Peptides against a protein of PDB entry 4Y8H. Designs and how they scored, part 72

Target 1, 196 residues: chain A of PDB entry 4Y8H
Amino acid sequence: TSIMAVTFKDGVILGADSRTTTGAYIANRVTDKLTRVHDKIWCCRSGSAADTQAIADIVQYHLELYTSQYGTPSTETAASVFKELCYENKDNLTAGIIVAGYDDKNKGEVYTIPLGGSVHKLPYAIAGSGSTFIYGYCDKNFRENMSKEETVDFIKHSLSQAIKWDGSSGGVIRMVVLTAAGVERLIFYPDEYEQL

## One batch from the design tools (peptide; made by RFdiffusion4, then SolubleMPNN)

Design b2_p22_4_s1 (from b2_p22_4, 11 letters changed)
Fold by OpenDDE base, seed 5:
Structure b2_p22_4_s1 (fold): chain B 196 residues (1-196), chain A 22 residues (1-22)
Amino acid sequence: as target 1 above (196 residues)
Amino acid sequence: METYGTTKEDLEKNEKYIESKS
C-alpha cells in the first residue's frame, strides 16, 4: 500500500494505490483505500482491510450522529474519533490511517494516526509499505500552498516512485480532491504513471 | 485475510518518520 494526503492552496488531496493482497498473494480485485467518513472528510487506509474498514464505519456513524445534533464536524473532530478507536484498540489492530478534510474555517487539514494510535497534524502525510521508499523524495519535493495541478503531480510522482519499489503497491492511482468547490475524484492508470 | 500489504515493521518505520516531522 502507498497512501498520501497533501494540503495545498485550495484544500487537500488524498491519494492511494489500489493493490490488495491475501496472505502472500496479490489479489486481482481492485480495492479502494480512500474512504469517505463525511462529505468533505475522508481517510486513507493501510494495514488490515477488515480492521481499517471497521474503524472507518464506526467513525462515519459517529460523524453522522454528530452532524444531526451539532452540525458539520471539523476534520480535527474526525481525527479525534479515529484516535480514540485506534489507541484504545492498538493491541488488536494492524492499522495506519491518514485523515484529511476541508472546511471553510480551517481549509485543508491532514492528520495521521500510526500504529500506536497517536495523532499528528501535518501539512502532508504518507503511509503504507510503499511510503518507506519515498520519505526522502517527498521531503525534498513538497511545497506548501501548491496549486491543484502541482499537488496532483506531486502525489502522482510520489506514488509512482513508491509503486516502482513496493511489491505490495500497484494498480491505479486514485485521488480525492476536497475544496470549497466540492469533491472531485481522479484516477490514473499505469500507462501514465509508470513513465514518470 | 485481506490486507493492503503493510507490515508491522512498515508501520513502525512510518511512526518514526512521523515523529521526526512533528
Scores: peptide ipSAE 0.601, ipTM 0.931, DockQ to the pose 0.861
Fold by OpenDDE base, seed 3:
Structure b2_p22_4_s1 (fold): chain B 196 residues (1-196), chain A 22 residues (1-22)
Amino acid sequence: as target 1 above (196 residues)
Amino acid sequence: METYGTTKEDLEKNEKYIESKS
């Protein structure tokens, strides 16, 4: 798995590969590791597919309940719910979650929750087995307040490099763009990103 | 079981990376 979320001038973009594995073998299916938990709050999932999906389902339910009582939750609130679930169940989970969202007050925000269940607010985050190959690349190439186009290119190049070296990553690259204008879904195929 | 191919070692490396950014 290779996943990331990047804040930029107008909001935040999430990106993920689509490869699924069973043990050491590549499964013959395409999976989407970007999951909606609210209109403009999404997450990137790595680790156990079943575990991370269950967590996301619980968070989605909590945020729906929150909305009915108090209005639209902040990205920070969503991250807090994820953190509680991941930390309380850390002994039984294999999960790395990135939470990203947009609202008019806070703009684009990214929170990352690694194995131990801690939570970290960052301008961008990367995770999954493929991320270990691109720590240096991302540190050198990330910039604050990029344009949408610059951010899409940054994510595409980063994930392309991760996929090149990580046998557990591959398939299509999916992105979700969250801004004041709404939600936009992007997809890039191997014939394009392998040439980068 | 269905997985996304991330090991505990990968997650530990990711945690160290995050700490370096804090």
Scores: peptide ipSAE 0.598, ipTM 0.930, DockQ to the pose 0.835
Fold by OpenDDE base, seed 1:
Structure b2_p22_4_s1 (fold): chain B 196 residues (1-196), chain A 22 residues (1-22)
Amino acid sequence: as target 1 above (196 residues)
Amino acid sequence: METYGTTKEDLEKNEKYIESKS
């Protein structure tokens, strides 16, 4: 798995590969590791597919309830719900989750929740087995307040490198762009990103 | 078990990386 979320001038972009595995085997099934928990709050999932999906489902429900009572939740609120669930169940979970969202007040925000259930607010986050190959690359190439195009390119190049070296990553690169304009879904195929 | 291929070791490495940035 290779996942990341990047804040930029107009919001935030989430990106993920689509490969799934069963133990040491590469599965034929292609999965989307980007999951919606609210209109403009999404997450990137790594680790156990079942564990992370269960957590995301619960968060989605909580945010729906929150919306009915208090209005649209902030990304921070969503991250707090994720944190609570991940921390309380850390002994039984294999999960790393990145939460990203956009709202008019806070603009794009990224929160990362590693295995221990801590929460960290960052301008960008990377996770998954493939992320270990791109720590240096991302640190070198990330810039604050990039344009949409620059951010897409940054994510595409980053994930391409991760996929190149990580046998557990591959398939298509999916992205979700969250801005004031709405939600945009992007997809890039191996024939394109392998050439980078 | 369906997984995204991220091991506990990978998650631990990621955690250390994140902590270095926080």
Scores: peptide ipSAE 0.597, ipTM 0.929, DockQ to the pose 0.854
Fold by OpenDDE base, seed 2:
Parts: structure tokens; C-alpha cells; sequence
Structure b2_p22_4_s1 (fold): chain B 196 residues (1-196), chain A 22 residues (1-22)
């Protein structure tokens, strides 16, 4: 798995590969690791498919209830719900989750929740087995307040490199763009990103 | 077990990386 979320000038973009595995083997399935928990709050999932799916489902439900009572939740609120679930159940979970969202007040935000269940607010986050191959690349190439196009390219190049070296990553690159304008879904195929 | 290819060891490495950024 290779996942990342990147804040930029107009919001935030989440990106993920689509490869899934069963045990030590690559499964013949394209998996979407980008999951909606609210209109403009999404997450990237790594680790156990079952664990992370369950967590995301609970968070989505919680945020729906929150919305009915208090209005649209902030990204920080969503991250806190994720953290609560991940931290309290850390001994029984294999999960690494990146939470990203956009609202008019806070703009694009990224929160990463690693195995231990801590929460970290960062300008960008990367995770998954493939992320280990691109720590240096991302550190060198990330810039604050990039344009949408620059951010898409940054994510595409980053994930392409991760996929190149990580046998557990591959398939299509999916992205979700969250801005004031709404939600946009992007997809890039191997023929496109392998040439980078 | 169905996974997204990230082992517990990978997650531990990721955690160390994230902690270094915070």
C-alpha cells in the first residue's frame, strides 16, 4: 500500500494505489483505499482491510449523527473520532489511517494516525509499505501552498516511485481533491504513471 | 487475512517516521 494526503493552496488531495493482498500474496482485486466519512472529509487506509473498513464505517456513522445535532464537523473532530477508536483498540488493530478534509474556516487539513493510535497534524502525510521508499523524495519535493496541478503531479510522482519499488503497491492511482469547489475524483493508470 | 499490503512491521516503521516529523 502507498497512500498520502497533501494540503495545498486551495484545499487537500488524497492519493492511493489500489493493490490488495491476501496474506503474503497479491490478490486479484482493485481496492479503493480512499474512503469518504463525510462530504469533504475522507481518509486513506492501510493495514488490515477489515479493521480499517470497520473503523471508517463507525466514523462515518458518528459524523452523520454529529451533523444532525451540531452541523458539519471539522476535520479535527473527525480525526479525534478516528483517534479514539484506534487508540482504545490498538492492541487488536492493524491500522494506519490518514484523515484529510476541507472546510472554509480551516481550509485543507491532514491528520495521520499511526499504529499506536496517536494523532499528528501535518501539512502532508504518507503511509503504507510503499511510503518507506519515498520519505526522501517527498521531503525534498513537497512545498507549502502548491497549486492543484502541482499537487497532483507531486502525488502522482510520489506514488509512482512507491509503486515502482514496493511489491505490495500497484494498480491505478486514485486521488480525491477536496476544495471549496467540491469533491473531484481522479484516476491514473499504469501506462500513465510508470513512464514518470 | 485480507490486507492492503502493509504489515505490522511496516506500520511500526511508519509510526517512527511520523513521530520524527512531530
Amino acid sequence: as target 1 above (196 residues)
Amino acid sequence: METYGTTKEDLEKNEKYIESKS
Scores: peptide ipSAE 0.582, ipTM 0.926, DockQ to the pose 0.848; fails the geometry check

Design b2_p22_4_s2 (from b2_p22_4, 12 letters changed)
Fold by OpenDDE base, seed 4:
Structure b2_p22_4_s2 (fold): chain B 196 residues (1-196), chain A 22 residues (1-22)
Amino acid sequence: as target 1 above (196 residues)
Amino acid sequence: EETYGTTKEDLEINEKYIASRS
């Protein structure tokens, strides 16, 4: 798995590969690792698919309950719910989760929740088995307040490199763009990103 | 083991993926 989320001028973009493996075999070529937990709060999931799906479902439920009582939750609130669940289950959980969201007050925000259940607010985050191959590239090429197009290109190039070297990553590159304008899904295919 | 649910849209994307690799 290769996942990342990047804040930019107008919000935040989540990105992920789409390969799911069972042992040494590819089980799913087009997995959706970008998961909605609220209208403009999403997460990237790595590690155990079943475990992270269960956590995301619980978070979604909590945020729905929160909304009915208090109004739209902040991204920080969502991250805190994730953090608590991951921490409580750290002994049985193999997961790396990136939480990203947009609201008018805080704009785009990214919170990374590595194995162990800590939480870190960052301008961008990468995770998954493929991330080890692109720390250098991302550090060199990330810039604050990029345009949407620049950010899409940054994510596309980053994940392309991760996919190139990580056998557990592949398929299509999925993105979710969160801005004041709404939610937008993007998809890029191998014949495009392999040539970057 | 990692498994995810498959939607109708995923199946369509899979076909496009296969085509992109041909």
Scores: peptide ipSAE 0.302, ipTM 0.815, DockQ to the pose 0.097
Fold by OpenDDE base, seed 5:
Structure b2_p22_4_s2 (fold): chain B 196 residues (1-196), chain A 22 residues (1-22)
Amino acid sequence: as target 1 above (196 residues)
Amino acid sequence: EETYGTTKEDLEINEKYIASRS
């Protein structure tokens, strides 16, 4: 898995590869690892699909309840719920989660929740088995307040490199763009990103 | 177990993926 989320001028973009492996086999070529927990709060999931989905379901329910009582939750609130669940279940979890969201007050925000259930707010985050191959690239090429197009390109290039070197990553590159304008899903195919 | 749901859209994306690899 290769996942990332990047804050930019107008909000935040989440990105992920789409390969799911089972043992030595590719079980799913086009997995959707970008999961909605609220209208403009999403997460990238790595590790156990079942475990992270269960966590995301609980978070989604919590945020729906929160919304009904208090209004739209902040991205930080969502990250806190994720953090608590991951921490409480750390002995039984193999989960790497990146939480990203947009709201008018805080704009785009990214929170990474690695194994162990800690939480870290960052301008951008990468995770998954493929992330180890692109720390250098991302550090070199990330810039704050990029345009949407620049950010899409940054994520596309980053994940392309991760996929190139990580056998557990592949398929299509999925993105979710969160801005004041709404939510947008993007998909990029190998014939495009492999040529980068 | 590592499983994800497969939607109709996923199947369509899969076909496009296969085509992109040919």
Scores: peptide ipSAE 0.293, ipTM 0.809, DockQ to the pose 0.063
Fold by OpenDDE base, seed 1:
Structure b2_p22_4_s2 (fold): chain B 196 residues (1-196), chain A 22 residues (1-22)
Amino acid sequence: as target 1 above (196 residues)
Amino acid sequence: EETYGTTKEDLEINEKYIASRS
């Protein structure tokens, strides 16, 4: 798995590869690892798919209840719920989650929740088995307040490199763009990103 | 190991993926 989320001028973009593996075999070529927990709060999931899905479902429900009582939750609130659930279940959970969201007050925000249940707010985050191959590239090429197009290109190039070297990553590159304008899904195919 | 659900949309994307690789 190769996942990342990047804050930019107008919000935040989540990105992920789409390969699911079982042992040495590719079980799914077009997995959707980007999961909605609120209108403009999403997450990237790695590790135990079933466990992270269960956590995301609980978070989604919690945020729905929160909304009914207090209004739209912040991304930080969502990350806090994720953190708590991951921490409480850390002994029986293999999970890496990146939480990203947009709201008018805080703009785009990214929170990474590695295995163990800690939480870290970052301008961008990468995770998954493929991330080890792109720390250097991302550090070199990330810039704050990029345009949407620049950010899409950054994520596309980053994940392309991760996929190139990580056998557990592949398929298509999925992205979710969160801005004031709304939510947009993007998809890029191998014939496009492999040449980068 | 990871196991994710599959939607109808995913199946359509899969077909496009296969086509892009051929």
Scores: peptide ipSAE 0.289, ipTM 0.809, DockQ to the pose 0.104
Fold by OpenDDE base, seed 3:
Structure b2_p22_4_s2 (fold): chain B 196 residues (1-196), chain A 22 residues (1-22)
Amino acid sequence: as target 1 above (196 residues)
Amino acid sequence: EETYGTTKEDLEINEKYIASRS
């Protein structure tokens, strides 16, 4: 798996590959690793698909309850719920989760929750088995307050490199764009990103 | 190991993916 989330001028973009493996075999070529937990709060999931889906379902429930009582939760609140659940289940959980969201007050925000259940707020985050191959590239090429187009290109190039070197990553590149204007899904196919 | 559910959209994307590789 290769996942990332990047803050930019107008909000935040989440990105992921779409390969699912069983042992040494590819079980699914076009899985969706970008999961909605609130209107403009999403997450990228890595590790145990079943376990992280269960966590995301619980978070979604808590955020729905929160909304009914207090209004729209912040991205930080969502990240805190994720952190608590991951920490409480760390002994039986293989999970790398990136939480990203947009609101008018805080704009785009990214929180990374690595294995163990800690939480870190960052301008951008990468995770998954493919991320080890692109730390250098991302550090060199990331810039704050990029345009939407620049950010899409940054994520596309980053994940393309991760897929190139990580046998557990592949398929299509999925993105979710979160801004004041709403939510937008993007998809890019191998015939495009392999040539980068 | 990772496993995800398959939706109608996933099947359509899979067909486009295969086409993009041929």
Scores: peptide ipSAE 0.290, ipTM 0.810, DockQ to the pose 0.090

Design b2_p22_4_s3 (from b2_p22_4, 11 letters changed)
Fold by OpenDDE base, seed 1:
Structure b2_p22_4_s3 (fold): chain B 196 residues (1-196), chain A 22 residues (1-22)
Amino acid sequence: as target 1 above (196 residues)
Amino acid sequence: METYGTTKEDLEKNEEYIKSRS
């Protein structure tokens, strides 16, 4: 898995590969590791498909309830719910989750929740087995307040490099763009990003 | 078991990386 979320001038973009595995084998099934928990709050999932899906489902429910009572939740609130679930169940979970969202007040925000259930607010986050190959690249090339196009390119190049070296990453690169204008879904195929 | 290919070891390394940035 290779996943990341990047804040930029107008919001935040999440990106993920689509490869899944069973044991030591690459699965034929293409999966979406970007999951909606609210209109403009999404997450990137790594680790156990079942564990992370269960967590996301619970968070989605909580945020729906929250919205009914208090209005649209902030990204921080969503991250807090994720954190509670991940921390309380850390002994039984194999999960690493990146939470990203946009609202008019806070703009784009990224929170990353690793295995231990801690929460970290960062201008961008990368995770998954493939992320180990792009620590240096991302640190070198990330800039604050990039344009949408620059950010898409940054994510595409980053994930392309991760996929190149990580056997557990591959397939299509999916992105979700969260801005004031709404939600946009992007997809890039191997024929394109392998040439980068 | 279906996974995204990220092992516990990978997650631990990722955690260390994240903490180093925080």
Scores: peptide ipSAE 0.628, ipTM 0.937, DockQ to the pose 0.879
Fold by OpenDDE base, seed 5:
Structure b2_p22_4_s3 (fold): chain B 196 residues (1-196), chain A 22 residues (1-22)
Amino acid sequence: as target 1 above (196 residues)
Amino acid sequence: METYGTTKEDLEKNEEYIKSRS
């Protein structure tokens, strides 16, 4: 798995590959590792598909209840719910989750929650087995307040490099763009990104 | 078990990386 979320001038973009595995075998299915928990709050999932899906389902439910009582939750609130679930159950979970969202007050925000259940607010986050191959690349090439196009290119190049070296990453690259204008879904196929 | 190919070792490396950036 290779996942990332990047804040930019107008909001935040999440990106993920689509490869799944069962043990040592590559599964013949496309899995969406970008999961909606609220209109403009999404997450990237790595690790156990079942564990991370269960967590995301619980968070989505809590945010729905929150919305009915208090209005639209902040990205920080969503990250806090994820953190509580991941930390309290860390001994029984195999999960690495990136939470990203947009609202008019806070703009684009990224929170990453690694295995231990801590929470970290960052301008961009990368995770998954493929991320280990692109720590240096991302550090060198990330810039704050990029345009949408620059950010899409940054994510595409980053994930392309991760996929190149990580056998557990591949398939299509999916992105979700969260801005004031709404939610936009993007998809890029191997014929394009393998040439980068 | 269906996984996204990220092992515990990978997650531990990710955690150390993230903490180093925070």
Scores: peptide ipSAE 0.619, ipTM 0.935, DockQ to the pose 0.880
Fold by OpenDDE base, seed 2:
Structure b2_p22_4_s3 (fold): chain B 196 residues (1-196), chain A 22 residues (1-22)
Amino acid sequence: as target 1 above (196 residues)
Amino acid sequence: METYGTTKEDLEKNEEYIKSRS
């Protein structure tokens, strides 16, 4: 798995590969590792498919309840719900989750929740087995307040490199763009990103 | 077990990396 979320001038973009494995084997399946928990709050999932799906489902439920009582939750609120679930169940979970969202007050925000259940607010986050191959690349190439196009290119190049070296990553690159204008879904195929 | 290809060892490495950035 290779996942990342990047804040930029107008909001935040989440990106992920689509490869899934069964045990130690690569499964010939295209999966979506980008999951909606609210209109403009999404997450990237790595680790156990069952664990991360269950967590995301519970968070979505809580955010629906929150919305009915208090209005649209902040990204920080969503991250706190994720953190509570991941930390309290860390001994029984295999999960690494990146939470990203947009609202008019806070703009784009990224929170990453690693295995231990801590929460970290960062301008961008990368995770998954493929992320280990692109720590240096991302550190050198990330810039704050990039344009949408620059951010898409940054994510595309980053994930392309991760996929190139990580046998557990591959398939299509999916992105979700969260801005004031709404939600946009992007997809890039191997024939395109392998040439980068 | 269906996974997204990230082992517990990978997650531990990711955690170390994230904490180093925070």
Scores: peptide ipSAE 0.599, ipTM 0.930, DockQ to the pose 0.841
Fold by OpenDDE base, seed 3:
Structure b2_p22_4_s3 (fold): chain B 196 residues (1-196), chain A 22 residues (1-22)
Amino acid sequence: as target 1 above (196 residues)
Amino acid sequence: METYGTTKEDLEKNEEYIKSRS
């Protein structure tokens, strides 16, 4: 798995590969590791498919309940719900989750929740087995307040490099763009990103 | 079981990396 979320001038973009594995084998399945928990709050999932799907479902339910009573939740509120679930169940979970969202007040925000269940607010986050190969690359090439196009290119190049070195990453690269204008879904195929 | 290909060791490395940036 290779996942990341990047804040930029107009909001935030999430990106993920789509490879799924079972044991030592690569499954012939395209899995979407980007999951919606609210209109403009999404997450990137790594680790156990079942564990992370269950967590995301619970968070989505809580945010729906929150919305019905108090209005649209902030990205920070969503991250807090994720953190509570991951921390309280850390001994029985194999999960690393990145939470990203947009609202008019806070603009694009990224929160990352690693294995131990801590929560960290960062301008960008990377995770998954493939991320270990691109720590240096991302640190060197990330810039704050990039344009949409610059951010898409940054994510595409980063994930392409991760996929080259990580046998557990591959397939298509999916992105979700969250801005004031709405939600946009992007997809890039191997024939394009393998040449980068 | 179905996984997204990230081992516990990978997650531990991710955690160390994230904490170093925080």
Scores: peptide ipSAE 0.617, ipTM 0.934, DockQ to the pose 0.884; fails the geometry check

Design b2_p22_4_s4 (from b2_p22_4, 12 letters changed)
Fold by OpenDDE base, seed 2:
Structure b2_p22_4_s4 (fold): chain B 196 residues (1-196), chain A 22 residues (1-22)
Amino acid sequence: as target 1 above (196 residues)
Amino acid sequence: EETYGTTKEDLELNEKYIASRS
């Protein structure tokens, strides 16, 4: 898995490869690793699909309750819920989760929740087995307040490199763009990103 | 090892994926 989320001028973009592996086999070529927990709060999931889905479902539920009582939750609130659940289940949970969201007050925010249930707010985050191959590239090429197009390209190039070197990553590159304008899904196929 | 579920959307996109590789 190769996942990342990047804050930019107008919000945040989540990105992920789409390969699922079971042992030495590719079980799914087009997995959606980008999961909605609120209108403009999403997460990237790695690890156990069932476990992370359960966590995401619980978070979604909490955020729905929160919304009904207090209005739209902040991304930080969502990250806090994720953190708590991941921490409480750390002994049984194999999960790396990146939480990203947009709101008018805080704009785009990224919170990474590695295995163990800690939480780190970052301008961008990468995770998954493929991330180890792109720390250098991302560090070199990330810039604050990029445009949407620049950010899409950054993520596309980053994940392309991760996929190139990580056998557990592949398929399509999915992105979710969260801005004031709304939510946008993007997808890029190998014929495009393999040539980068 | 990382596993994820398969949705109907995945199946549809898989067709597109295969087509893109053809």
Scores: peptide ipSAE 0.114, ipTM 0.758, DockQ to the pose 0.104
Fold by OpenDDE base, seed 1:
Structure b2_p22_4_s4 (fold): chain B 196 residues (1-196), chain A 22 residues (1-22)
Amino acid sequence: as target 1 above (196 residues)
Amino acid sequence: EETYGTTKEDLELNEKYIASRS
């Protein structure tokens, strides 16, 4: 898996590869690793699909209750719920989660929750087995307040490199763009990003 | 090793994926 989320001028973009592996076999070529927990709060998931889905479901429900009582939750609130669930279940959980969201007050925000249940707020985050191959590239090429197009290109190039070297990553590159304008899903196929 | 569920949308996109590679 190769996942990332990047804050930019107008919000935040989540990105992920789409390969699922079982042992030495590719079980799914077009997996959706980007999961909605609120209108403009999403997450990238790695590790146990069942476990992370269960966590995301609980978070989604919690945020729905929160909304009914207090209004739209912040991304930080969502990350806090994720953190608590991951921490409390760390002994029986294999999960790496990146939480990203947009709101008018805080704009785009990214929180990474690695295995163990810690939480870190970052301008951008990368995770998954493929991330080890692109730390250098991302550090060199990330810039704050990029345009949407620049950010899409950054994520596309980053994940392309991760996929190139990580046998557990591949398929399509999925993105979710969160801005004041709304939510947008993007998809890029191998013939497009492999040439980068 | 990571395992994810398969949705109907995934199956449809899989066809598009295959088509894009051919």
Scores: peptide ipSAE 0.117, ipTM 0.757, DockQ to the pose 0.104; fails the geometry check
Fold by OpenDDE base, seed 3:
Structure b2_p22_4_s4 (fold): chain B 196 residues (1-196), chain A 22 residues (1-22)
Amino acid sequence: as target 1 above (196 residues)
Amino acid sequence: EETYGTTKEDLELNEKYIASRS
């Protein structure tokens, strides 16, 4: 898996590959690893698909309850719920989760929750087995307050490199764009990103 | 290993994926 989330001028973009493997075999080429937990709060999931889905379901429930009582939760609140659940289950959980969201006050925010259940707020985050191949590239090429187009290109190039070197990553590149204007899903196929 | 469920959308996108590679 290769996942990432990047803050930019108008909000935040989440990105992921779409390969699922079972042993040495590819089980699914177009998996959706980007999961909604609130209208404009989403996450990228890595590790145990079943376990991370269960966590995301619980978070979604908590955020729905929160909304009914207090209004729309912040991205930080969502990240805190993820962190607590991952920490409490760290002995039996293989999970790498990136939480990203947008609101008018805080704009785009990214929180990374690595294995173990810690939480870190960052301008951008990468995770998954493919991320080890692109730390250098991302550090060199990331810039704050990029345009939407620049950010899409940055994520596309980054994940393309991760897929190139990580046998557990591949398929299509999925993105979710979160801004004041709403939510937008993007998809890019191999014939496009393999040529980068 | 990372395994995810297969949705109807996945099946449709898989066909588009194959078509894009041919």
Scores: peptide ipSAE 0.092, ipTM 0.745, DockQ to the pose 0.090; fails the geometry check
Fold by OpenDDE base, seed 5:
Structure b2_p22_4_s4 (fold): chain B 196 residues (1-196), chain A 22 residues (1-22)
Amino acid sequence: as target 1 above (196 residues)
Amino acid sequence: EETYGTTKEDLELNEKYIASRS
């Protein structure tokens, strides 16, 4: 898995590869690893699909309840719920989660929650088995307040490199763009990103 | 190891994936 989320001028973009493996086989080429927990709060999931889905379901329910009582939750609130669940279950949980969201007050925000259940707010985050191959590239090429197009390209290039070197990553590149304008899903196929 | 179910949407996207590789 290769996942990332990047804050930019107008909000935040989440990105992920789409490969899942079962043993030595590719089980799914077009998996959706980008999961909605609120209208403009999403997460990238790596590790145990079942475990992270269970966590995301709980978070989604919590945020729905929160919304009914208090209004739209902040991305930080969502990250806190994720953090608590991951921390309390750390002994039995394989989960790498990146939480990203947009709201008018805080704009785009990214929180990474690695194994162990810590939480870190960052301008951008990468995770998954493929991330180890692109720390250098991302550090070199990330810039704050990029345009949407620049950010899409950054994520596309980053994940392309991760996929190139990580056998557990591949398929299509999925993105979710969160801005004041709404939510947009993007998808890029191998013939495009492999040529980068 | 990550395992996800295969939805109908996944199957449709898989066809697009294959087409993009042809």
Scores: peptide ipSAE 0.116, ipTM 0.756, DockQ to the pose 0.104

